# Peptides against a protein of PDB entry 6NYY: the designs that were tried, part 57

Target 1, 212 residues: chain A of PDB entry 6NYY
Amino acid sequence: KHFEQAIERVIGGLEKKTQVLQPEEKKTVAYHEAGHAVAGWYLEHADPLLKVSIIPRGKGLGYAQYLPKEQYLYTKEQLLDRMCMTLGGRVSEEIFFGRITTGAQDDLRKVTQSAYAQIVQFGMNEKVGQISFDLPRQGDMVLEKPYSEATARLIDDEVRILINDAYKRTVALLTEKKADVEKVALLLLEKEVLDKNDMVELLGPRPFAEKS
Target 2, 212 residues: chain A of PDB entry 6NYY as posed
Amino acid sequence: KHFEQAIERVIGGLEKKTQVLQPEEKKTVAYHQAGHAVAGWYLEHADPLLKVSIIPRGKGLGYAQYLPKEQYLYTKEQLLDRMCMTLGGRVSEEIFFGRITTGAQDDLRKVTQSAYAQIVQFGMNEKVGQISFDLPRQGDMVLEKPYSEATARLIDDEVRILINDAYKRTVALLTEKKADVEKVALLLLEKEVLDKNDMVELLGPRPFAEKS

## One batch from the design tools (peptide; aimed at target 1 H36 A64)

Design b2_p27_8_s3 (made by RFdiffusion4, then SolubleMPNN; from b2_p27_8, 13 letters changed)
Fold by OpenDDE base, seed 3:
Structure b2_p27_8_s3 (fold): chain B 212 residues (1-212), chain A 27 residues (1-27)
Amino acid sequence: as target 1 above (212 residues)
Amino acid sequence: SYSVLSDSEEDLKKLKELFKKLKELLE
């Protein structure tokens, strides 16, 4: 119990006990976090879920904690599954509520950054080719892009394609697992915090062997 | 939201150690 609390403090910061969410907001957060949790559960290359919570913390209204893989190299397939997991919250909101909230803004930013990195830093796109450019950091003077306007447009198009593919994959997955998302969301509304054991009891064992 | 790991190397090291212990308990 003490080490779990220490992990939570490092990742999530201090619990904001003062933010009382309205019941509708709490429901939205529960389904959002359930989307992340279920996507991570059924995606082979996603990090294993450790904990999911709808208790507001400094960084957000809810969170999912994962056991990071001790790896320094990522495949295109691994990055795609991570993108899908990150989109899980937004996709869950779409499936269950048919509306978009601001809660997914950080997730969308992360997905966008990952997509650009794959295309322009890691050379993972066949149309753009084997290129590696540093992405301008926020606040760096927009140094002249080392590529033409035509290349810039191509990059933007391929980024959108990659994000849309990840989104469609996530929609397909969470639509198939819609009942599981609802089960997790409802249990979150009851318990506010779920661990790996709760997920196993609810969904069964994760289909992918955790690489020890 | 997907929780972002601290960019601090020290925090990351501490987190990895804690995760290792947690993994052992959950196996």
Scores: peptide ipSAE 0.113, ipTM 0.451, DockQ to the pose 0.174
OpenDDE base, seeds 1, 2, 4, 5: peptide ipSAE 0.021, 0.025, 0.016, 0.023; ipTM 0.518, 0.506, 0.488, 0.456; seed 2 fails the geometry check

Design b2_p27_8_s4 (made by RFdiffusion4, then SolubleMPNN; from b2_p27_8, 13 letters changed)
Fold by OpenDDE base, seed 4:
Structure b2_p27_8_s4 (fold): chain B 212 residues (1-212), chain A 27 residues (1-27)
Amino acid sequence: as target 1 above (212 residues)
Amino acid sequence: SYSVRSDSEEDLEKLKKLLEELKKLLE
């Protein structure tokens, strides 16, 4: 019992160690989160931003919180805007630093999962067609794919195309709004936490009516 | 969100697994 408690304290203590970010890392996180925030602000189908923070919590060095939409059905266009918002952090890093970091790993995972789901579950790709296959869950033995190797290659190619299209759209948006990303990033470095009101003060009102 | 370095998470998971195995051996 005492040994288990000691191990749990060591493991829990390691999990709770607030990583002190170096100034350069904190800057990277600020611009990353600013990219998400600005992309979400100017994309019609993105979720409204509630809060953005560069204070490390748990497994994240920064985070953005959004107002959940009571929406159960998503269009292809809505899913694209959500992908663009999710890519906003990576794109911001590229625009401002000319380099990419490991910080976007979770974002890329989400984008990848969304792209595959659109193509193989929702039938949203014209080349692949109106098919629906269950994606293997993490830990499920990759059972025999219900489709040919040729179809698998086609799916992989179309996933890459979709992600690249979302990436290009995000690059175009954040390049246009580069000054806004910088304003948000600089204010994040000062305040560490921004809310919707801070964003309105910096960028003006969000150009899309909040769907009540 | 900005994720923590993958290497640290993998190392932590490996460490957790090793500790669990050690617990089983000492029990």
Scores: peptide ipSAE 0.196, ipTM 0.551, DockQ to the pose 0.117
OpenDDE base, seeds 1, 2, 3, 5: peptide ipSAE 0.158, 0.150, 0.129, 0.162; ipTM 0.524, 0.501, 0.491, 0.512; seeds 1, 2, 3, 5 fail the geometry check

## One batch from the design tools (peptide; aimed at target 1 P68 R82)

Design b2_p28_1 (made by RFdiffusion4)
Pose (drawn by RFdiffusion4):
Structure b2_p28_1 (pose): chain A 212 residues (1-212), chain P 28 residues (1-28)
Amino acid sequence: as target 2 above (212 residues)
Amino acid sequence: SYVANVEPLKNDPENKDLYETLHFAHLH
């Protein structure tokens, strides 16, 4: 047990128990984190989940703990299911509320950087072609693009097609599983954390083979 | 079928940020 609190502390950050939220904020954060929990539960190539919390941890209001699969070859489908898990947060607080918040900002930086990487750096696109470029990092102040402007126009069109296909795939997921998202977040308001075991108590066994 | 090899990204410190974005362990 003392080891599992260390794995979480290194990955997650400091866990602020006293930084309370308003009752209308905890209702939002629970529906946000349930989106991440349920969409990560029903997708096939998404990571196995360890723990979902609504307690503020570091630069965040909620926290989700995953077990990333150690694999060296990501396919096209294995990266869409990671994108459809990340976008699940905004989708759940949009189905239930209609209002979208600024809490999905770090969820959208991962979706954006995982779309440029498929199109520009890997060869995961038809329109751009099988062309690889050295994509700048965050600490790399980009001087000029290694390609034209009409190509940049072609890339940012395809990123919009890619994310809005990941968005529609998750809206079609958390409406079919709309009642299961509400089951998860109502326990998150009661019990501020959920292990894997009490998600099996809610949702039954996960319907995919998972290696642990 | 398209496949991306992420082993070079894991071993290279310059590319480690993108590897952690693609191979992350948490969300908020």

Design b2_p28_1_s1 (made by RFdiffusion4, then SolubleMPNN; from b2_p28_1, 16 letters changed)
Fold by OpenDDE base, seed 1:
Structure b2_p28_1_s1 (fold): chain B 212 residues (1-212), chain A 28 residues (1-28)
Amino acid sequence: as target 1 above (212 residues)
Amino acid sequence: MKIMDIRPLKEDPEKQELYDTLNFSSLS
């Protein structure tokens, strides 16, 4: 208990005990987080889920925490699955509510950053080619782009394509697993916090062998 | 899109933190 609380404080910050969400907002958060959890469960290269919570904390109204693998090398497939997992919340909102909220802002930021990195840093796009440029970091002077405006447009287009492909993949997955998303969401509304064991009880064992 | 067998590239360790926790954003 104390160790888990310490991890929660480091990752999520202090609980916002004063923040009272309306029931509909709480429902939105639950289905959003369920989307992340289920997407991660059924994506081979997603990191294992540690905890999913709809208790508001300093960083947000809910969260899904994953155990990163000690991995320094990532394939395009691995990065795609991670993108899909990250999009799981937004996709879940769309599937269940037919509307989207601002809740996915951080997720979309991460997906966007990942997509740009894949294309302009890792050379993972055939059209853009085997190029590697440093992305401007926060606070870096916008130095002149080492590529033409035409290349910039191409990069932007390919980023959108990559994100859209990940989004479509996630839609397909969570549509197929819609009942599972609902099970997780409903249990979240009841328990507010779920762990890996709860997920196993709801969904069965994760269909991918745990790398020992 | 053919998922090209792209050789694993070293990801910046700082990027790993991006996926450790997914947060539902709140408008303050």
Scores: peptide ipSAE 0.241, ipTM 0.645, DockQ to the pose 0.148
OpenDDE base, seeds 2, 3, 4, 5: peptide ipSAE 0.217, 0.228, 0.231, 0.220; ipTM 0.625, 0.649, 0.640, 0.614; seeds 2, 3 fail the geometry check

Design b2_p28_1_s2 (made by RFdiffusion4, then SolubleMPNN; from b2_p28_1, 16 letters changed)
Fold by OpenDDE base, seed 1:
Structure b2_p28_1_s2 (fold): chain B 212 residues (1-212), chain A 28 residues (1-28)
Amino acid sequence: as target 1 above (212 residues)
Amino acid sequence: MKVMDLRPLKEDPRKQELYDTLNFSSLN
């Protein structure tokens, strides 16, 4: 309990106990977080879910916490599954509400960053090729891009393709698992916080053996 | 055989967090 609370404080910040969400907003958050949770549950290379919460905290209205694997090398397939998990919230909103919210801003930022890194840092795109450039950090003088404007356009196009592919994969997954997303969302609305055990009880054991 | 030193991917600042978090963003 105390250790979990300490971790929650570090990760989520202080609970915004004064932030009263409207019921519809709370519902949106619940389905969004359920999308992350379910996507992560059924994607082989997603990190194990530790906790999912719809209690507002300093960093957001809800969150899903995952235990990162002590992994230094990532395959393209692993990065794709991570992207899909990250898109799970946005996809859930689309599937259940037919509308999207600003709630996925940080998720989209992470997905965008991952896609660019895959293409321009890790050389994981066949069209762009085996290149590696440092992405400008926030505050770095926009040094002249070490590649042509044509290459920049190609990179942007391939980033969009990669993100769209991840999005479509996530749509397919969460559409197949729509009932599971709803189960998780409804339970979140009831309990506000779910852990791995709650997910096992609700969905059954995760279909992928935890490589301990 | 030159063991290509697979440079560890520069520490994704995310590695410092014991846990990765996906957050629902608020405009407020």
Scores: peptide ipSAE 0.267, ipTM 0.661, DockQ to the pose 0.140
OpenDDE base, seeds 2, 3, 4, 5: peptide ipSAE 0.261, 0.258, 0.254, 0.245; ipTM 0.654, 0.653, 0.647, 0.632; seed 3 fails the geometry check

Design b2_p28_1_s3 (made by RFdiffusion4, then SolubleMPNN; from b2_p28_1, 16 letters changed)
Fold by OpenDDE base, seed 5:
Structure b2_p28_1_s3 (fold): chain B 212 residues (1-212), chain A 28 residues (1-28)
Amino acid sequence: as target 1 above (212 residues)
Amino acid sequence: MKVMDISPLKKDPKKQELYDTLNFSSLT
């Protein structure tokens, strides 16, 4: 118990016991987190789910925690699945509520950063090519871009295409698994916290071998 | 067997942090 709480504090921050969400907000969080959980469950290159919670913490109203992999090299396919998992919350909101919320802000930040890194650091885009530029760090006045404005526009366009493709893939997946998202969301509303065993009971064993 | 000096792939340890925890954001 103490060790788990310590990990939760490091990852999620301190529990905000004073933050009581309205029932509709709590429902939105539950379906959002269920979207992450289910997307991660059915994506081959997603990390295994450890815990999903709708208890408000310092960093957010809910979270999905995954087993960290000591992986230093990522394929384009692995990065795509990670993007899809990260978009799972936003997509779930769209599927179940027909609306989107600000809850996905951190998710979209991560997806955006990943997409730009793939295109301008890892050379993973055919149109932009085998290039690698340093991304401006937050606060660095990038005085001069090492590429033309035409290249800048191309990068921006290809980033949007990549994110949109990941989004569409996630929509297809969670639409297919809509009933599973519902099951997870409803159980989250009941228990507030689910672990891997709860997911196995609901969905069956994860269809992919856990890469040690 | 010539050990090809593969230039050290810069381990960006921060990459692991990006996906370990997904958080639902709050404006409050």
Scores: peptide ipSAE 0.247, ipTM 0.643, DockQ to the pose 0.122
OpenDDE base, seeds 1, 2, 3, 4: peptide ipSAE 0.057, 0.261, 0.268, 0.260; ipTM 0.581, 0.659, 0.659, 0.652; seeds 2, 3, 4 fail the geometry check

Design b2_p28_1_s4 (made by RFdiffusion4, then SolubleMPNN; from b2_p28_1, 16 letters changed)
Fold by OpenDDE base, seed 1:
Structure b2_p28_1_s4 (fold): chain B 212 residues (1-212), chain A 28 residues (1-28)
Amino acid sequence: as target 1 above (212 residues)
Amino acid sequence: MKVMDIRPLKEDPEKQELYDVLNFSSLT
């Protein structure tokens, strides 16, 4: 209990006990987080889910926590699955509510950053090619781009394509697993916090062998 | 005034959280 609380404080900050969400907002958060959880469950290269919560904390109204693998090298396929998992919340909102909220802002930021990194740092796009440019760091004066405006447009286009492909993949997955997303969301509304064992009880064992 | 490129900034590796967390964002 104390260790989990310490981790929660580090990750989520202090619980916003004073923040009372409306039932519809709480429902939105539950389905959003269920989307992340289910996407991660059925994506081979997603990190293992540790905890999913709809208890508001300093960083947000809900969260899904994953245990990162000690991995220094990522394949394009692995990065795609991570993007899909990250999009799971937004996709779940679309599937269940037919509307989207601002809740996915941080998710979209992460996806955007990943997509740009794949294309301009890791050379993972065939059209852009095997190039690697440093992205500006926070606080760095954006000096002259090492590439032309035409290349910049190409990069932007390919980023959108990559994100859209990840989005479509996530839509397909969570549509197929729609009943599972609902099961997780409903249980979240009841328990507010789920762990890996809860997910196994709801969905069965994760279909991918845990790397021992 | 050099137009700041709208492209995402590289996250500081020092800010890598021990755990990957996907957060539902609040405007509140």
Scores: peptide ipSAE 0.270, ipTM 0.664, DockQ to the pose 0.075
OpenDDE base, seeds 2, 3, 4, 5: peptide ipSAE 0.260, 0.251, 0.256, 0.259; ipTM 0.655, 0.656, 0.659, 0.663

Design b2_p28_2_s1 (made by RFdiffusion4, then SolubleMPNN; its pose is not in this set)
Fold by OpenDDE base, seed 2:
Structure b2_p28_2_s1 (fold): chain B 212 residues (1-212), chain A 28 residues (1-28)
Amino acid sequence: as target 1 above (212 residues)
Amino acid sequence: SERLKEELEKLLEAIKRLQELFSEPAVY
């Protein structure tokens, strides 16, 4: 009886009813998505924003859709801008709320994956050198690393440096564009969904020609 | 029996809620 009641209280208290975000959560999501949107707007090599939404969908509380470039080759600069755009949400949360949430975990995963790929797959790091090996897939027991433990430490250090550099770049950008992030966030809170035209109306034309 | 079906549905709902509780935080 007591155990069942405890479970019911825990379950009843945690009834995520329809993902009606609490106002504070909705605000967090709006500023997070605004961070992505604005970062993408002002980064040359970021993918053009198609749509940004704070309407919860399944596993996501918000999302930004970008026009995938039929691009098969990426430069280091392009990858950096993509990392910055991906960090835009977390950075926005830091700038506006002075705190970070768990909601950015997928972004962090993507950034982490990109950083490792740049260093160990694409040979884009001078300290690690022109090496390329496959990253362990999720669930693969890394039985043997093709490099020494010293190299592993170096890789980890350089990954952190790369991510931190991208983070700092994003902080600088969104701090400069703080008013724009706020405008987008506020409009998101009103409309819940924004498209490219909404962004143009708010921020003016994107400074970079859309590579159609 | 209809009663067993109802009990099973309640149990499934409870399991679903528990799964949601222990699910990874939502992402955005």
Scores: peptide ipSAE 0.183, ipTM 0.543, DockQ to the pose 0.090
OpenDDE base, seeds 1, 3, 4, 5: peptide ipSAE 0.017, 0.131, 0.018, 0.196; ipTM 0.424, 0.490, 0.539, 0.557; seeds 1, 3, 4, 5 fail the geometry check

Design b2_p28_2_s3 (made by RFdiffusion4, then SolubleMPNN; its pose is not in this set)
Fold by OpenDDE base, seed 3:
Structure b2_p28_2_s3 (fold): chain B 212 residues (1-212), chain A 28 residues (1-28)
Amino acid sequence: as target 1 above (212 residues)
Amino acid sequence: DEEKKKLEEKKKEAIERLQQLFSEPSVY
């Protein structure tokens, strides 16, 4: 209990008991987090859900925590599944509400950064080619790009294509699993916090063997 | 070789950034 609370404090900050979400906002958060949870459940290379919460905290209105695997190598397929899981919240909002919110900003930032890293650092795009450049760090003045303006445009286009492909894949998955997303969202609205055991009880065992 | 060490460090840093990116909780 104390250890879990300490982890929660590090992740989300202090519970904002005074921050009362409107029922419609709380519903939006629940379906957003359910989208992450279900996408992670049914994507082979996604990290399994450890905990999901819709209790407002200092850093957000909800959060999903995953059990990270120590990996020293990533394939394109593994990175794609992680991108899809990260887009799961935004996609769930689109499927259930036909609208998008500002809540997915952190997810979009992560997806964008991952896409640029794949193309620019790891040479994972055929059109851009087998190149590797250092990405500017947060706060570094991007003085000179080590590539031409034409290459920059190509990179930007291929990043958008990669993100859109991940988005479409996530839409297809969560549309197929729409009933499961709703089950998770409804249970979140009841319990406010779910763990891996709740997910197993609700959806059955994850279809991928946890390679320890 | 210092160049090899530098390259290995850059590779390690890039992987660590990816690990961090996907290990961080999604915050709404």
Scores: peptide ipSAE 0.258, ipTM 0.788, DockQ to the pose 0.751
OpenDDE base, seeds 1, 2, 4, 5: peptide ipSAE 0.257, 0.251, 0.252, 0.234; ipTM 0.796, 0.793, 0.791, 0.779; seeds 2, 4, 5 fail the geometry check

Design b2_p28_3 (made by RFdiffusion4)
Pose (drawn by RFdiffusion4):
Structure b2_p28_3 (pose): chain A 212 residues (1-212), chain P 28 residues (1-28)
Amino acid sequence: as target 2 above (212 residues)
Amino acid sequence: HFANGTEYQELIDDAVGPFAHARAVMAP
C-alpha cells in the first residue's frame, strides 16, 4: 500500500485535501472526471484505469490515474482511443450541463499535440501524405516552418477533421453510456476517490482482456 | 501504419509536464 501511494505521488503531484470547491464546482469536476473514467472503461485500446479522484491534486481539480501500456508500436486505432478518452471530459460536462468550462484546457493540449504528431511527424494521413517533419517541442522556439504555407493550411485543416472525428466518436459514446457516467460521478461526490474494484462493483467487469 | 511509442510519450510530456500521458487533470 505504501508503494501505491508513492507511484501516485510521483505521477500526480501534491494532493490538496483542504482546497475545497463549491458544491456547483464539485458537481462539474465529478462529471468531468467521470467522463475520463467511463470513456476509458469502454474503449478497447485505452489504458487500464487505476483510480479516479475529484480531490485537487497539483495543477488540477480532479485527478485520474492510469496504467499506460508498455508498447512500442502505436497503431492508428490505438491513438484514436487515447484521444477519445481525453476528449471524454469535455463531452460529459457538455451532455449533462450544456455549459463548457475552461477546465478542459490541458485535456485539449494533449489532443492537439497528438494530432500534429500523427499528421506532421508520423505518416498517419492521406492528404498530407507519407511525409515526416521534425515537429518542434514546447521548449523549441520555432523559427520557420520546414514546408510551405499551403501545406500548413493543409495540415491545420486535417487536424480539425481529426479532432472533430474524435469528438463525435465520444459524443456517440457517452450518450449510449449516459446512465453509467451518472453512476460514477454520484459516487465521486460521496466517496471522493474510486478504486478499480468499486468501478467493477458499478460497471461490472471491463469487457476487454486486460493484462495486469 | 506504426508510430514510435517513446516519441509519442515524450511529446505529451513536453506539452503538459512530466508523466502527463499517465494521468488526466481538470485545469482550475

Design b2_p28_3_s1 (made by RFdiffusion4, then SolubleMPNN; from b2_p28_3, 13 letters changed)
Fold by OpenDDE base, seed 1:
Structure b2_p28_3_s1 (fold): chain B 212 residues (1-212), chain A 28 residues (1-28)
Amino acid sequence: as target 1 above (212 residues)
Amino acid sequence: MYMDGEKYRQLIDDAVGPYAHATSRIAP
């Protein structure tokens, strides 16, 4: 309990019990988080879901927490699934509400950063090739890009393609699993917090063997 | 030369962030 609370505090910050969401906002958060949870459940290379919550915290209105794998190397496939999981909230909002909110801002930032890293740091894009450039850190003077403007444009284009591919993959997945997303969202609205066991009861066992 | 596993992990963590997805609130 204490360890979980500590992790939750690090991830979500302090519970802001004073933040009362309107019912419609609470519903949006529930479906958003359900999207993350379900995407992670059905993506092979996603980490196991530990907890999903729609209780507002310092860092967000809701969160999904995953058990990090002790791995130092990531495949392109793993990074793609992680991107899809990250997009799950936005995609869920689109599927269920036909509109998007600002709730996915942090998700989009993470996806964007991941996509750029894959292309310019990890050399995972065939068109850009086997290159590795340091991304400017926040606060670093805009060092002259070690590549041409043409290469910069190519990178930007390929980043967009990668993100769009992840988005489409997520749309396909959550559309297929739409009923599951709704089940999770509705249960979240009732319980506010779900754990792995709740997910197993609701969706059945995760279809991928947890590598022990 | 394989990048030190810790450095590699840090790079990925910096790129992908903490493995927690939080629905963003609008800061006033």
Scores: peptide ipSAE 0.124, ipTM 0.668, DockQ to the pose 0.235
OpenDDE base, seeds 2, 3, 4, 5: peptide ipSAE 0.037, 0.044, 0.034, 0.110; ipTM 0.599, 0.559, 0.597, 0.657; seeds 2, 3, 4, 5 fail the geometry check

Design b2_p28_3_s2 (made by RFdiffusion4, then SolubleMPNN; from b2_p28_3, 13 letters changed)
Fold by OpenDDE base, seed 3:
Structure b2_p28_3_s2 (fold): chain B 212 residues (1-212), chain A 28 residues (1-28)
Amino acid sequence: as target 1 above (212 residues)
Amino acid sequence: PYMDGKKYRELIDSAVGPYAYARSTIAP
């Protein structure tokens, strides 16, 4: 217990029990986090869920905690499932509320970075081809692109296609599992924190073998 | 030689936002 709390503080920051969300905002957070949790539960290459919380920590209003596998090589399929899991919050908001919030800003940033990395660093796109360029760091003046403007446009188009494909995949998944997202969201509103056992009780065992 | 994906993993794990997910080494 003490060790888990220490790790949570390092990862998520200090609990902000003084931050009182309005009931509607808390509901939005619950469904957002439920979207992440359920997407991760039913995606084969997603990391196993350890904990999901709607208790604000640091700058976060909610979070899902996963147990990563020791992995140094990632396939295109694994990266896609991770993108889908990351989009799960935004997609849940769309499905349940018909509106989007600013809460997914960090998720969209991560998805965007992943998409660019796949295309321009890992050479995982057939149209762009077997290329590997360093992505500009935040704040680096991009003086000269190592590729033509035509290639730049192609990269941008293929990034959008990849993100949209991940988004559509996530919409399909969470629409199919809509009742499960609602179950998780409602229980989050009651308990504020769910663990893996709570998820098993709600959804059944995760359909993928966890490599311990 | 294979390149180490550690940097990419760290990039994914480093972002803590309003609705961020975190990766933990805590064994279930």
Scores: peptide ipSAE 0.040, ipTM 0.574, DockQ to the pose 0.204
OpenDDE base, seeds 1, 2, 4, 5: peptide ipSAE 0.038, 0.028, 0.029, 0.030; ipTM 0.614, 0.575, 0.580, 0.611; seed 2 fails the geometry check

Design b2_p28_3_s3 (made by RFdiffusion4, then SolubleMPNN; from b2_p28_3, 10 letters changed)
Fold by OpenDDE base, seed 1:
Structure b2_p28_3_s3 (fold): chain B 212 residues (1-212), chain A 28 residues (1-28)
Amino acid sequence: as target 1 above (212 residues)
Amino acid sequence: SYMNGEEYRELIDSAVGPYAYARSVIAP
């Protein structure tokens, strides 16, 4: 229990039990987190879900925790699935509520960062090519970009394409699994916290063999 | 300089880290 709590604090910050969400907000959070959870469940290269919670922590209203694999190399396919999982919350909100909220801001930031990294650091985009540039770190003076403005525009365009592709993939997945997202969301509203076993009971075993 | 595996993992982890429904702008 203490170890799990420590991990939760690192991931989500301190539990804010005093933060009372309105029922509608709590519902939104539940469906948002259910989107992450279900996307991760049905994406082959997503990390296994450990826990999903709608208890506010730190600056977050909810979270999904995954067990990252000890790997140093990531394929384009793996990164795409991770992007889809990251977009799962926003997509779920769109599917169920027909609206988007500010709740996905951090997710969008992560997706954006991943997309840029794939294109300009990992050379994973065919149009941009086999290039690798250091992304400016926080606090680094914006040094002149080592590439032309035309290349910058190309990068920006390809980033958008990649994100949109991930978004569409996520929409397709969660639309197919809409009933599962709802099941998870409803159970979250009841229990506030779900673990892997709850997910197995609700959705069945994850369709991908956990590579030990 | 070859990014060592740990640095690479940190980069990826920063991009694909834990998912949170954030109400407030986590200022970078």
Scores: peptide ipSAE 0.034, ipTM 0.590, DockQ to the pose 0.198
OpenDDE base, seeds 2, 3, 4, 5: peptide ipSAE 0.029, 0.026, 0.009, 0.022; ipTM 0.672, 0.552, 0.450, 0.511; seeds 3, 4 fail the geometry check

